Peptides against a protein of PDB entry 7K3S. Designs and how they scored, part 8

Target 1, 60 residues: chain A of PDB entry 7K3S
Amino acid sequence: MEELSGKPLSYAEKEKLKEKLAFLKKEYSRTLARLQRAKRAEKAKNSKKAIEDGVPQPEA

## One batch from the design tools (peptide; made by RFdiffusion4, then SolubleMPNN)

Design b2_p28_2_s4
Fold by OpenDDE base, seed 3:
Structure b2_p28_2_s4 (fold): chain B 60 residues (1-60), chain A 28 residues (1-28)
Amino acid sequence: as target 1 above (60 residues)
Amino acid sequence: VREEVERQLKEEEEKIDEELKKEEEKKK
């Protein structure tokens, strides 16, 4: 087994790695933005339901 | 060389999954 621990990546392999890492970072950022939006929408639904049920909102 | 690229991709995927899990646990 060639110990690959010392060979510098070729230009083509470095570009392929950068493209894959850029894709993963983009999908991560999209997923986090979706999760944060879902959390805000859930809080807004719970706040609307608490107002409808006559529960005083805690002042921020 | 291919194994180093695959290792770096796997390490970045694992970091993304750990950060997503930390954000989900803060919701509970």
Scores: peptide ipSAE 0.068, ipTM 0.588, DockQ to the pose 0.030
Fold by OpenDDE base, seed 4:
Formats: sequence, C-alpha cells, structure tokens
Structure b2_p28_2_s4 (fold): chain B 60 residues (1-60), chain A 28 residues (1-28)
Amino acid sequence: as target 1 above (60 residues)
Amino acid sequence: VREEVERQLKEEEEKIDEELKKEEEKKK
C-alpha cells in the first residue's frame, strides 16, 4: 500500500483552499435560501388556488 | 499538493450538489 503521504499543503495552499471552501459554502447557503423561499411561495400559491377553487382549507 | 487541494474542492462541490439534490427531491 503506497501511503499517499501527499506532501503537507503549504500555508498559501491551505489559505487558498479555505477561501474557496468559504465561497462554496456561501453560494450553497444563498442557493438553499432561494430554494426555501421558492418552496414557501409555491405553498402560498397552492393555498391561494385552494381558496379560489372553493375547497375548504383544513383548519390549522 | 495541487492535486490534493483540487480533490478537496471537488469533494466539497459534490457534497453541496448532493445536499441541493436532496432538498429538491423533498420539494416533489
């Protein structure tokens, strides 16, 4: 088994990795927040349509 | 060294894509 004793990342390479990972996590959180807003907007549209179609809303 | 940074970035991108896919599947 060749131990992939990959040379330890230099300080500069570690910082570049951290910056890229921080960027990816930021874009993930932004995309997730958009998806959650879209899901809430879809539920609100479905509830509005159920009122317009005369379907009794289940009481919460 | 570059290859290990690129591997770690790719693994984090794949995890983000899998989490996004799971949230989209929960919307169906």
Scores: peptide ipSAE 0.067, ipTM 0.589, DockQ to the pose 0.032
Fold by OpenDDE base, seed 1:
Structure b2_p28_2_s4 (fold): chain B 60 residues (1-60), chain A 28 residues (1-28)
Amino acid sequence: as target 1 above (60 residues)
Amino acid sequence: VREEVERQLKEEEEKIDEELKKEEEKKK
């Protein structure tokens, strides 16, 4: 048990910490969802390019 | 007391940044 050897936080300070931590967790989840969407979009672009590069353009 | 709240906030920010970095490294 790591004794947080600090003065016990007041109720108001604990609520302010919880509010800030809840905000950070929300921003983390939003950023992770953006990263996952970007990875999916990149895979879809790479798959489309692989199909387009496999079609010999008819030389005009 | 304020310093402890700021310390815990910074520790959770650092932990979030480390998890984001790991997820970016898994992209390479």
Scores: peptide ipSAE 0.069, ipTM 0.591, DockQ to the pose 0.035
Fold by OpenDDE base, seed 2:
Structure b2_p28_2_s4 (fold): chain B 60 residues (1-60), chain A 28 residues (1-28)
Amino acid sequence: as target 1 above (60 residues)
Amino acid sequence: VREEVERQLKEEEEKIDEELKKEEEKKK
């Protein structure tokens, strides 16, 4: 384990670091949920287009 | 001490950015 060349973090600095890391992990999880939703929406659009291209438009 | 907290924060930001980039490449 590489000894982090620095003064040991105080309890208050460790808690502040944990809060910042928890915030970043929350923003990461929100971004992943958006990407996963976008991927599902794209698949649904591609499936709808494949159905629309495969159904002969009723000639009006 | 402050610089070490900022370094550890930056290292976790970089890991998150790398995982975001991998998820974006899996979307293309």
Scores: peptide ipSAE 0.070, ipTM 0.592, DockQ to the pose 0.034

Design b2_p28_7_s1
Fold by OpenDDE base, seed 2:
Structure b2_p28_7_s1 (fold): chain B 60 residues (1-60), chain A 28 residues (1-28)
Amino acid sequence: as target 1 above (60 residues)
Amino acid sequence: AEEKAKELEKELEEKKKELEKEIEEALK
């Protein structure tokens, strides 16, 4: 990694940092959406199992 | 000019921490 510590950021270097930020935001948003779906699927699975086992669902 | 580099790197790191926190909160 070149130490950006000594030169004024070129326009291209600034755009590269903006692209990294946008990429990071996109990847985290994608991961968060997957995680939320997984958590909902686990809750639905546990709910189905609790009904099958005759256990009262904990109120939300 | 070096100050603007550090500012953009700081913004990237702050945004990373914010997004990591949102994911951690979604795991609770």
Scores: peptide ipSAE 0.072, ipTM 0.633, DockQ to the pose 0.084
Fold by OpenDDE base, seed 4:
Structure b2_p28_7_s1 (fold): chain B 60 residues (1-60), chain A 28 residues (1-28)
Amino acid sequence: as target 1 above (60 residues)
Amino acid sequence: AEEKAKELEKELEEKKKELEKEIEEALK
């Protein structure tokens, strides 16, 4: 990792960094949405399994 | 299913850490 720790970033380097930040924010949001979907799918599977196993559902 | 949720949590934390580093580098 070249430490950019001393020269002012050129305009082109700043634009590339902004593009990278925008990409990472998009990928973060996509991963978060996948995680939230996985957690919902797991809860739904566990609820389905509890019904199939005859375990009394906790009253809501 | 739990293993996949743990994998996605790890991927989320890695991407968050990468984003934080790029923000810190942009602010120097």
Scores: peptide ipSAE 0.127, ipTM 0.717, DockQ to the pose 0.184
Fold by OpenDDE base, seed 1:
Structure b2_p28_7_s1 (fold): chain B 60 residues (1-60), chain A 28 residues (1-28)
Amino acid sequence: as target 1 above (60 residues)
Amino acid sequence: AEEKAKELEKELEEKKKELEKEIEEALK
């Protein structure tokens, strides 16, 4: 009788893994939102430079 | 029972890789 004594993960161990997954999803979502905001801010800076370089300085 | 532990660890690693890929795609 090979007792495949693979102890079923306790309810508490399963909940701890779900909590770790939820934490990971939250931290990656925060990081993704921060990176998307940074990329939008960079595009907005590049658009301002393109407008500033496109205005001929009035020759005084 | 170890199989269910390995399955949940695999799901965590797959979700980590999926989220890492979404972050990499957002940085492009």
Scores: peptide ipSAE 0.068, ipTM 0.635, DockQ to the pose 0.084; fails the geometry check
Fold by OpenDDE base, seed 3:
Structure b2_p28_7_s1 (fold): chain B 60 residues (1-60), chain A 28 residues (1-28)
Amino acid sequence: as target 1 above (60 residues)
Amino acid sequence: AEEKAKELEKELEEKKKELEKEIEEALK
């Protein structure tokens, strides 16, 4: 990683970093939404299994 | 699927913190 510690970035370099940050924030939000969907789907599966395991199969 | 989402969430949070730090250092 270039140690940005030495020189103030140019306006163009600052704008490029802002664009990268905006992209990462978008990808983070997209991943978080996927994770939240996965957690909801898992909870829904566990709820279905708890209902299915709680229905006594009629002994035929 | 959940494990991969947690791993990707961690990687994106790390990259986000890195870029936030780089921008804060660049904007000082």
Scores: peptide ipSAE 0.124, ipTM 0.715, DockQ to the pose 0.067

Design b2_p28_7_s2
Fold by OpenDDE base, seed 1:
Structure b2_p28_7_s2 (fold): chain B 60 residues (1-60), chain A 28 residues (1-28)
Amino acid sequence: as target 1 above (60 residues)
Amino acid sequence: AEKKAEELERKLEEKKRELEEKIKEALE
């Protein structure tokens, strides 16, 4: 059994790894953009609550 | 060679997950 431990990755194996890395980078960028949108939406909700809680309800 | 490629993919997915968690923690 030839110890495959030292064989350089074939061209096809390297291209498959590049494709998988590109996919992982794309999914990472999507996750990051989603998290950044969530953080912006939370800040916008907190700013709206501060305006709504800052209006004294007229005592009836 | 295939087992090394699969191991590298596993490590890349793990690093992606670790980075996503660090970003989540920094956004909380």
Scores: peptide ipSAE 0.058, ipTM 0.618, DockQ to the pose 0.085
Fold by OpenDDE base, seed 4:
Structure b2_p28_7_s2 (fold): chain B 60 residues (1-60), chain A 28 residues (1-28)
Amino acid sequence: as target 1 above (60 residues)
Amino acid sequence: AEKKAEELERKLEEKKRELEEKIKEALE
């Protein structure tokens, strides 16, 4: 890890890092929403397969 | 599909932490 301790970042470099962080937070939120949809889709697929295979559904 | 989304989540969280640390160090 290069210790950034040597040169204070310019205002422009700080703003570029803030922009990158804002973009990354947006992509993270989009990825979380995809992951949550994937988990729900796999749960629904597994439940559908268990019904099709005649496996008793765990009572909710 | 789920494993790829989880891997991407982990990579994004790691890069978020690295950028937050760099911003913190730059603002001190």
Scores: peptide ipSAE 0.100, ipTM 0.687, DockQ to the pose 0.067
Fold by OpenDDE base, seed 2:
Structure b2_p28_7_s2 (fold): chain B 60 residues (1-60), chain A 28 residues (1-28)
Amino acid sequence: as target 1 above (60 residues)
Amino acid sequence: AEKKAEELERKLEEKKRELEEKIKEALE
């Protein structure tokens, strides 16, 4: 841990923090898109099974 | 100068936490 204690953040250090924030936003968007696809795929699987088993789908 | 470093680190951690909570809420 380099002691960042007491120096104004250099331009490079500020840009590194911005890059970390941009990375986190990108990973959030990727994770959210994956989750939404998974929920849609699970709903589609449950729909196929409900049709096969003759069970009415529970209304959401 | 140090106060600006600490503020930027605090903002990074706050945004990390906010993104983690939004992911958690989206899993519910």
Scores: peptide ipSAE 0.057, ipTM 0.597, DockQ to the pose 0.042
Fold by OpenDDE base, seed 3:
Structure b2_p28_7_s2 (fold): chain B 60 residues (1-60), chain A 28 residues (1-28)
Amino acid sequence: as target 1 above (60 residues)
Amino acid sequence: AEKKAEELERKLEEKKRELEEKIKEALE
């Protein structure tokens, strides 16, 4: 734990932390959107496999 | 692809928490 407990951050340091936080929030939102797409794509693949396993292969 | 997205989600949530804590400590 770096105890930031001693020196008030300068205005410039606070603004730099706010910019970093805003960037991380943006990347987090992008990652969540990717994860949600991946989960939907997995469900769609599992549904396709269930259809392929449910089609009786024509016995040749 | 899902495991990589979950790992990236975890890392971003951790870094977000660390920065939110640092900003709170700097605003107190």
Scores: peptide ipSAE 0.098, ipTM 0.683, DockQ to the pose 0.066

## One batch from the design tools (peptide; made by RFdiffusion4, then SolubleMPNN)

Design b2_p29_2_s1 (from b2_p29_2, 12 letters changed)
Fold by OpenDDE base, seed 5:
Structure b2_p29_2_s1 (fold): chain B 60 residues (1-60), chain A 29 residues (1-29)
Amino acid sequence: as target 1 above (60 residues)
Amino acid sequence: KEVEEKIAEAKKKYEELKKKLEEEKIEKA
């Protein structure tokens, strides 16, 4: 059993780690929401072009 | 940087920090 002898993080280091984690979770969620909006906008542009170009919409 | 690359980097850093936080909870139990 290798003792993962990482020095026990001080209370201040723990709180700083939690803050960094919360920040990264927020940035991840914000970036994901931007990607999802971009993909929806691309699909909406492609559907408008397909209608304009007379391409039959795939039946849902 | 592509939006997907930024997501992957943020996810990787998040999981690394989460792992460090869980390792520290196990040592107190």
Scores: peptide ipSAE 0.072, ipTM 0.613, DockQ to the pose 0.041
Fold by OpenDDE base, seed 1:
Order: structure tokens, then sequence, then C-alpha cells
Structure b2_p29_2_s1 (fold): chain B 60 residues (1-60), chain A 29 residues (1-29)
């Protein structure tokens, strides 16, 4: 006996789920953009530190 | 089923990326 354990979603429930999906997709995209920005900022800091360690201090 | 699965996947991906972003903040702090 396959338990048909899902009442068919009403039209209103389907639209509410589509709105929730659109919201989660927006939040996902925002979080991904933040993560990518953080990773770029880290690479830029590591590149600056590598330049500073490679410049001999001018002897005074 | 398909819409709920896509919602669950989007939620899972969101929480995973949020976790990775918090881990990268802790490593900088």
Amino acid sequence: as target 1 above (60 residues)
Amino acid sequence: KEVEEKIAEAKKKYEELKKKLEEEKIEKA
C-alpha cells in the first residue's frame, strides 16, 4: 500500500510555496554574493601582505 | 512534491553558504 501521504496542495498553497521559493532563492543569491566578496577581500589582503614582505626596508 | 523539494534544496544551500560565511568570519577574527 503506497501511502499517498500528500493531500494535493491547493492553488493558494502552491502560490505561497512559489513565493517562499523566490524568497529563499533571493537569500541564497545574496549570501553567495557576500561569500564571494569575502573571498575576494581575503585574497586582496594576502596579496598586500606578500608585497610588503617582499619590499626590503630602505636602510635609513 | 517538486516545489517542496526545490524549497528544501534552496534552504539547504542557503544554510550551507551561511555556515561557510560565518566560518570565514571567525578565521579573520
Scores: peptide ipSAE 0.083, ipTM 0.654, DockQ to the pose 0.254
Fold by OpenDDE base, seed 3:
Structure b2_p29_2_s1 (fold): chain B 60 residues (1-60), chain A 29 residues (1-29)
Amino acid sequence: as target 1 above (60 residues)
Amino acid sequence: KEVEEKIAEAKKKYEELKKKLEEEKIEKA
């Protein structure tokens, strides 16, 4: 039995760990939302280019 | 740093803290 005998964290240390976890979950979620927005903006740019490249320039 | 690298770093830190919180729950059961 591997003694993962890290001293049992006090109640206060556990609450502090829960707060840190909640903070990191929030930062992860914010960063993920930024990535999803960036990927949507890239798709919108690529769709705009495909429309612009698909309009035949009127022969001057 | 690219947004994907920042996600990977935030995910890694989250999983490391989650693991520590789970290890502490197992030690009390």
Scores: peptide ipSAE 0.073, ipTM 0.610, DockQ to the pose 0.041
Fold by OpenDDE base, seed 4:
Structure b2_p29_2_s1 (fold): chain B 60 residues (1-60), chain A 29 residues (1-29)
Amino acid sequence: as target 1 above (60 residues)
Amino acid sequence: KEVEEKIAEAKKKYEELKKKLEEEKIEKA
């Protein structure tokens, strides 16, 4: 099996890979922050509904 | 659901590019 020893990426291809990696790291972090906000908003909605429905909030 | 799928996709793409970058460093050492 010829290991496709992929031609060593050119300097320009390496820089492009680093840029793509930095971009994806930023998008991952942004998406994670959106999830955390969504989870907080869901908890806040559930807490508001529990108060509105007269269910005693379990004291934390 | 949609936000979790977008996280999983972004994570997968990030790890794939990270793997390619590390493979390229190992070949040069």
Scores: peptide ipSAE 0.071, ipTM 0.610, DockQ to the pose 0.041

Design b2_p29_4_s1
Fold by OpenDDE base, seed 3:
Structure b2_p29_4_s1 (fold): chain B 60 residues (1-60), chain A 29 residues (1-29)
Amino acid sequence: as target 1 above (60 residues)
Amino acid sequence: EKMEEIEKKAAELKERLERERERLLEELR
């Protein structure tokens, strides 16, 4: 844990932290949207597998 | 596999976001 506690951040350094925070928030939101798509896709796979294991193949 | 990797990445990004938020809040006090 590098405590930046030794020098007050300049205005420019504070703005750089705000930009970094905005970037991280955007990447997090994008990743959450991907995760929600993946969870829906996995639920659809599990539901499809439960149907496939429960349907007796018609004997020809 | 693909969901677990995305979950791990989401957790890492959340933790980084929280740490940078705390740093910014400390510097804005």
Scores: peptide ipSAE 0.390, ipTM 0.864, DockQ to the pose 0.048
Fold by OpenDDE base, seed 1:
Structure b2_p29_4_s1 (fold): chain B 60 residues (1-60), chain A 29 residues (1-29)
Amino acid sequence: as target 1 above (60 residues)
Amino acid sequence: EKMEEIEKKAAELKERLERERERLLEELR
């Protein structure tokens, strides 16, 4: 059992922790939205390549 | 930007958010 021997955070330290959590939650949500866009873009690129590699270019 | 770099950043932010959330929950008990 790790001893919970940490002094209780002061009111100011608790407020600073809440601000850090709000910031981290915002940055995480923004990064997840970016990741979802990237995953959709990769799926769309892979689907286009599968169509282009399947069409024989007419030799001129 | 490579998808892998965004995934790594998302994982690092998640882990940091979980650790700071645990600290807040310990202080609210």
Scores: peptide ipSAE 0.393, ipTM 0.866, DockQ to the pose 0.049
Fold by OpenDDE base, seed 2:
Structure b2_p29_4_s1 (fold): chain B 60 residues (1-60), chain A 29 residues (1-29)
Amino acid sequence: as target 1 above (60 residues)
Amino acid sequence: EKMEEIEKKAAELKERLERERERLLEELR
C-alpha cells in the first residue's frame, strides 16, 4: 500500500485515517499503562530482592 | 511480560502513530 503517496486522500480515506489514528492512540495509551505497571513491578521486585538479600533468613 | 518487550511495542506504536499523523497533516494542509 505504498502507492498512495501520489494522490490526495478522499474524504472517506481521511476519515479512515482519523479512525486509524484513534485506534493507534488507544493501543499506545494501553501499552504505556502496561509499561508503567511493568516499571513499578520491576522496582518492587528489585526492592524485594534487596530486602530479601539484606535480611538474614531466620535459621529455622 | 518483560519490560523490554513492552518498551519495544510502545516504540513501534509511537513510530506508527507519528507516520500516520504526518500523513494526515500533509493531507489537511
Scores: peptide ipSAE 0.391, ipTM 0.864, DockQ to the pose 0.047
Fold by OpenDDE base, seed 5:
Structure b2_p29_4_s1 (fold): chain B 60 residues (1-60), chain A 29 residues (1-29)
Amino acid sequence: as target 1 above (60 residues)
Amino acid sequence: EKMEEIEKKAAELKERLERERERLLEELR
C-alpha cells in the first residue's frame, strides 16, 4: 500500500491527472459505443435464429 | 464471448475513471 503521500499534488501532477482522466473518458466512450454495437448485433442474430426456428418446414 | 470481453473492459475503464476522478476532486478541495 503506497501511502498516498499527504503532500498536495503539484500543478504539473494535477495537469497529468487531468490528461489521464481525459484519456480514460475517451477510451471508456469508445468501448461503450463498441459494447452497444455488440449488443445490437447479438439481438439481430437472436431475432434471425428465432425466425429460422419458427418457420415450419413445408411438408414435402 | 466478444460482448462479455467488451463489457469487462468497459467496467474496468469505468472503475478506473471513478477512482482517478475522486483523487482529482480531493486534490481540488
Scores: peptide ipSAE 0.389, ipTM 0.864, DockQ to the pose 0.048

Design b2_p29_4_s3
Fold by OpenDDE base, seed 3:
Parts: sequence; C-alpha cells; structure tokens
Structure b2_p29_4_s3 (fold): chain B 60 residues (1-60), chain A 29 residues (1-29)
Amino acid sequence: as target 1 above (60 residues)
Amino acid sequence: KKMEEIEKKIAELKKKLEEEKKKLQEELA
C-alpha cells in the first residue's frame, strides 16, 4: 500500500477513498453518540447517588 | 472512574479517526 503516494489516483479510486472516509466518520459519530449517552447516564447516576447519600459527588 | 474511562475512550476514538483521516487525505492528494 506504500506506493500509492506517487501516482495520481483515478477518479474511481478517489471516490472509493471518499466513501471510506464518509463511512469512518459515520461509525465515529454513532460511537461518540453512544459514549455521550453513557457519560450523561453516569453523571445522572452520580448526581442521584450524591443526593441520596448526602455526600459530595465523587469524581468517579 | 467510569466517567473518566468514557472520556478516555472518546479521546482514543477521536485520535484514531484523525489518524485514518490523515492517511486517506495523503492517499487523495
């Protein structure tokens, strides 16, 4: 795969690489949204626990 | 701890995406 740096890629090869990049961005965005939901759920859990226990929120 | 693990995982995914984006940009130039 190293020799691709020297030859002008065909239109079809360029489009294939753009599609690959678009796919990677989509999978990243999906995973990021999942992790952000998990972070919000954990923050809500920690906030609830801190209220119930009367203890300062441990930075967990 | 668990929030920090999630934040670490977000940072790792950002890094991997930027690395793959850089490689694909080098191939497109």
Scores: peptide ipSAE 0.131, ipTM 0.727, DockQ to the pose 0.047; fails the geometry check
Fold by OpenDDE base, seed 2:
Structure b2_p29_4_s3 (fold): chain B 60 residues (1-60), chain A 29 residues (1-29)
Amino acid sequence: as target 1 above (60 residues)
Amino acid sequence: KKMEEIEKKIAELKKKLEEEKKKLQEELA
């Protein structure tokens, strides 16, 4: 990795970094959406188990 | 300035992405 810290980046290099930033935002949003679905699925499993065990669900 | 800001945002999003992947793995185990 050349330390580009000293050379003015070309227009093409700036556009490549914007594309990389857009890609990372997309991957972050995809991962977050998966995590949020997993958390909701776990909460639904725990709620089903608590109903089966006769434990009153705390009101939200 | 604008370039350093983009590089900082890339580094931050990489860190956040790895942290969220780790949490997702812990929640699916």
Scores: peptide ipSAE 0.092, ipTM 0.702, DockQ to the pose 0.302
Fold by OpenDDE base, seed 4:
Structure b2_p29_4_s3 (fold): chain B 60 residues (1-60), chain A 29 residues (1-29)
Amino acid sequence: as target 1 above (60 residues)
Amino acid sequence: KKMEEIEKKIAELKKKLEEEKKKLQEELA
C-alpha cells in the first residue's frame, strides 16, 4: 500500500476518515465510561473488604 | 488486572484517535 504522501485524499477517503474518527471517539467514550464503572466497583469492593476484615488489604 | 486491561485499552484508543487526527490535519494543510 503506497503511502500517497503527496495526493490530497479523495472526498470518499476524507469521509471514511471522518467516520473512523467518529467511531474512535465513540469507542473511547464507551471505554472511559467502563473504566469509571470499574474504578467505582473496585473502590466499592475495597471499601466493603476494609469494613469486613478491619485489616488493610494490599491493593491487588 | 481487569482495571489495567481497561486502562490499556483506553490508551490504545486514545493513541489511535490522535494518529487519525494527525492524518486528517496533514491532509487539510
Scores: peptide ipSAE 0.120, ipTM 0.722, DockQ to the pose 0.049
Fold by OpenDDE base, seed 1:
Structure b2_p29_4_s3 (fold): chain B 60 residues (1-60), chain A 29 residues (1-29)
Amino acid sequence: as target 1 above (60 residues)
Amino acid sequence: KKMEEIEKKIAELKKKLEEEKKKLQEELA
């Protein structure tokens, strides 16, 4: 397994690794943004329930 | 060195991506 560490990467191999890094960074950022939206939506649901449970329904 | 740094960064981003996907799944369940 030592032979892979000694050869200088070709230009094409370096560009392929840069593209892979850019892709993974984009996917990570997209996932993080989805998680942050989910967390905000959960907090908004919990805040609505706390308001609804705290208001006595006026008897009809 | 530079190859190993790039590969290490790829592995780190993969790990972070899977960890954040897991957290997203737990938060949407």
Scores: peptide ipSAE 0.083, ipTM 0.701, DockQ to the pose 0.327

Design b2_p29_5_s1
Fold by OpenDDE base, seed 3:
Structure b2_p29_5_s1 (fold): chain B 60 residues (1-60), chain A 29 residues (1-29)
Amino acid sequence: as target 1 above (60 residues)
Amino acid sequence: ADVSELEKKLEEKKKELEEEIKKLKEELE
């Protein structure tokens, strides 16, 4: 990693960082949306199991 | 398992964002 501590970033380097930040924000939002769907799907699976376990199996 | 993996990936992306925000702040100061 070049120690950027001493030189002002060029305009092109600043724009590249802004693009990277925009990309990372998009990927974060996408991952968050996936997590929210996964949590809802897990709750729905648990609710289905609770219904299935709550239906008395007809004793043969 | 899928929730825990997504939570880990979310935290990793959050850390990467915080690091890039820090770099941008250091350049604006």
Scores: peptide ipSAE 0.359, ipTM 0.836, DockQ to the pose 0.150
Fold by OpenDDE base, seed 2:
Structure b2_p29_5_s1 (fold): chain B 60 residues (1-60), chain A 29 residues (1-29)
Amino acid sequence: as target 1 above (60 residues)
Amino acid sequence: ADVSELEKKLEEKKKELEEEIKKLKEELE
């Protein structure tokens, strides 16, 4: 891959980079939202299990 | 999906984003 690192990006290359950045930001935000849901679901499962096992819930 | 797998994917997406932001900064310097 020629690292074009020393030349100003052409207009077309800049627009392609902006599109890629927008896509990556969207995928990041989607993954973050999934992670937050998964963490909440895991906490809820652990809380349910701890109630079923008679283990005192740690005070939040 | 496992929390650890999602954390890994999030970090991968963060790195990819940082690399593309770096290329954009190299144009502004």
Scores: peptide ipSAE 0.358, ipTM 0.836, DockQ to the pose 0.150
Fold by OpenDDE base, seed 5:
Structure b2_p29_5_s1 (fold): chain B 60 residues (1-60), chain A 29 residues (1-29)
Amino acid sequence: as target 1 above (60 residues)
Amino acid sequence: ADVSELEKKLEEKKKELEEEIKKLKEELE
């Protein structure tokens, strides 16, 4: 672990940190969008099962 | 993709962001 020696980051280190932050924000947003799609797909599957279990078989 | 796995990954990415934002703030002081 490089000790956070209280030396201000160089300009290059600050730019690298900004790039990392931009990347992490993008990955967060992608993961959030995937989660939202997965939650919608789960609800749609549960709704289909609820319809199949809720249709009384017509008495023959 | 499992919802619980995606929630875990989202929390991990949030934590990584918070840590890097903290480092950036410590240099603006």
Scores: peptide ipSAE 0.358, ipTM 0.836, DockQ to the pose 0.146
Fold by OpenDDE base, seed 4:
Formats: C-alpha cells, structure tokens, sequence
Structure b2_p29_5_s1 (fold): chain B 60 residues (1-60), chain A 29 residues (1-29)
C-alpha cells in the first residue's frame, strides 16, 4: 500500500489517530501506575529483609 | 511484576505515543 505521503488524512483517519492516541495515553498511565506500585513493593521487600536480619533468634 | 520489565514497557509506550503525536502534528501543519 503506497502511503500517499502527499494527501492529508481524511477526517475519519484523523479521528482514528485521536482514538489511538487516547488509548495509548491510558495504557501509558496504567503502566506508570503499575511501575510506581512495583517500586513501592521492592522498597517494602528490602525493608522487611533488613528487619528480619536484625532480629536475634531466640535462644533455644 | 519486575520494575525493569515495567520500565521497558513504559519506554515502549512512550515511543509509540511520540510516533502517533508526530503523525498527528504532520497532519495539522
């Protein structure tokens, strides 16, 4: 399919690109929120290990 | 989910957004 590098996109093609952009923005924001949760979870795991290694085992 | 995997996915989505924004700008000029 020759991408006609010289014809302006139709109204329908422009609307399709706007819909795609809106979808991608939503998926970006969702991925960013997941990343932020993952970074918080890693910090919480590292903090738990530091506490567990610092508790003396009760003598038997 | 691993942080590094999510960072990679975020960069991929950013790149895809930049390409679609570029296409929209070229059509509005």
Amino acid sequence: as target 1 above (60 residues)
Amino acid sequence: ADVSELEKKLEEKKKELEEEIKKLKEELE
Scores: peptide ipSAE 0.357, ipTM 0.838, DockQ to the pose 0.147

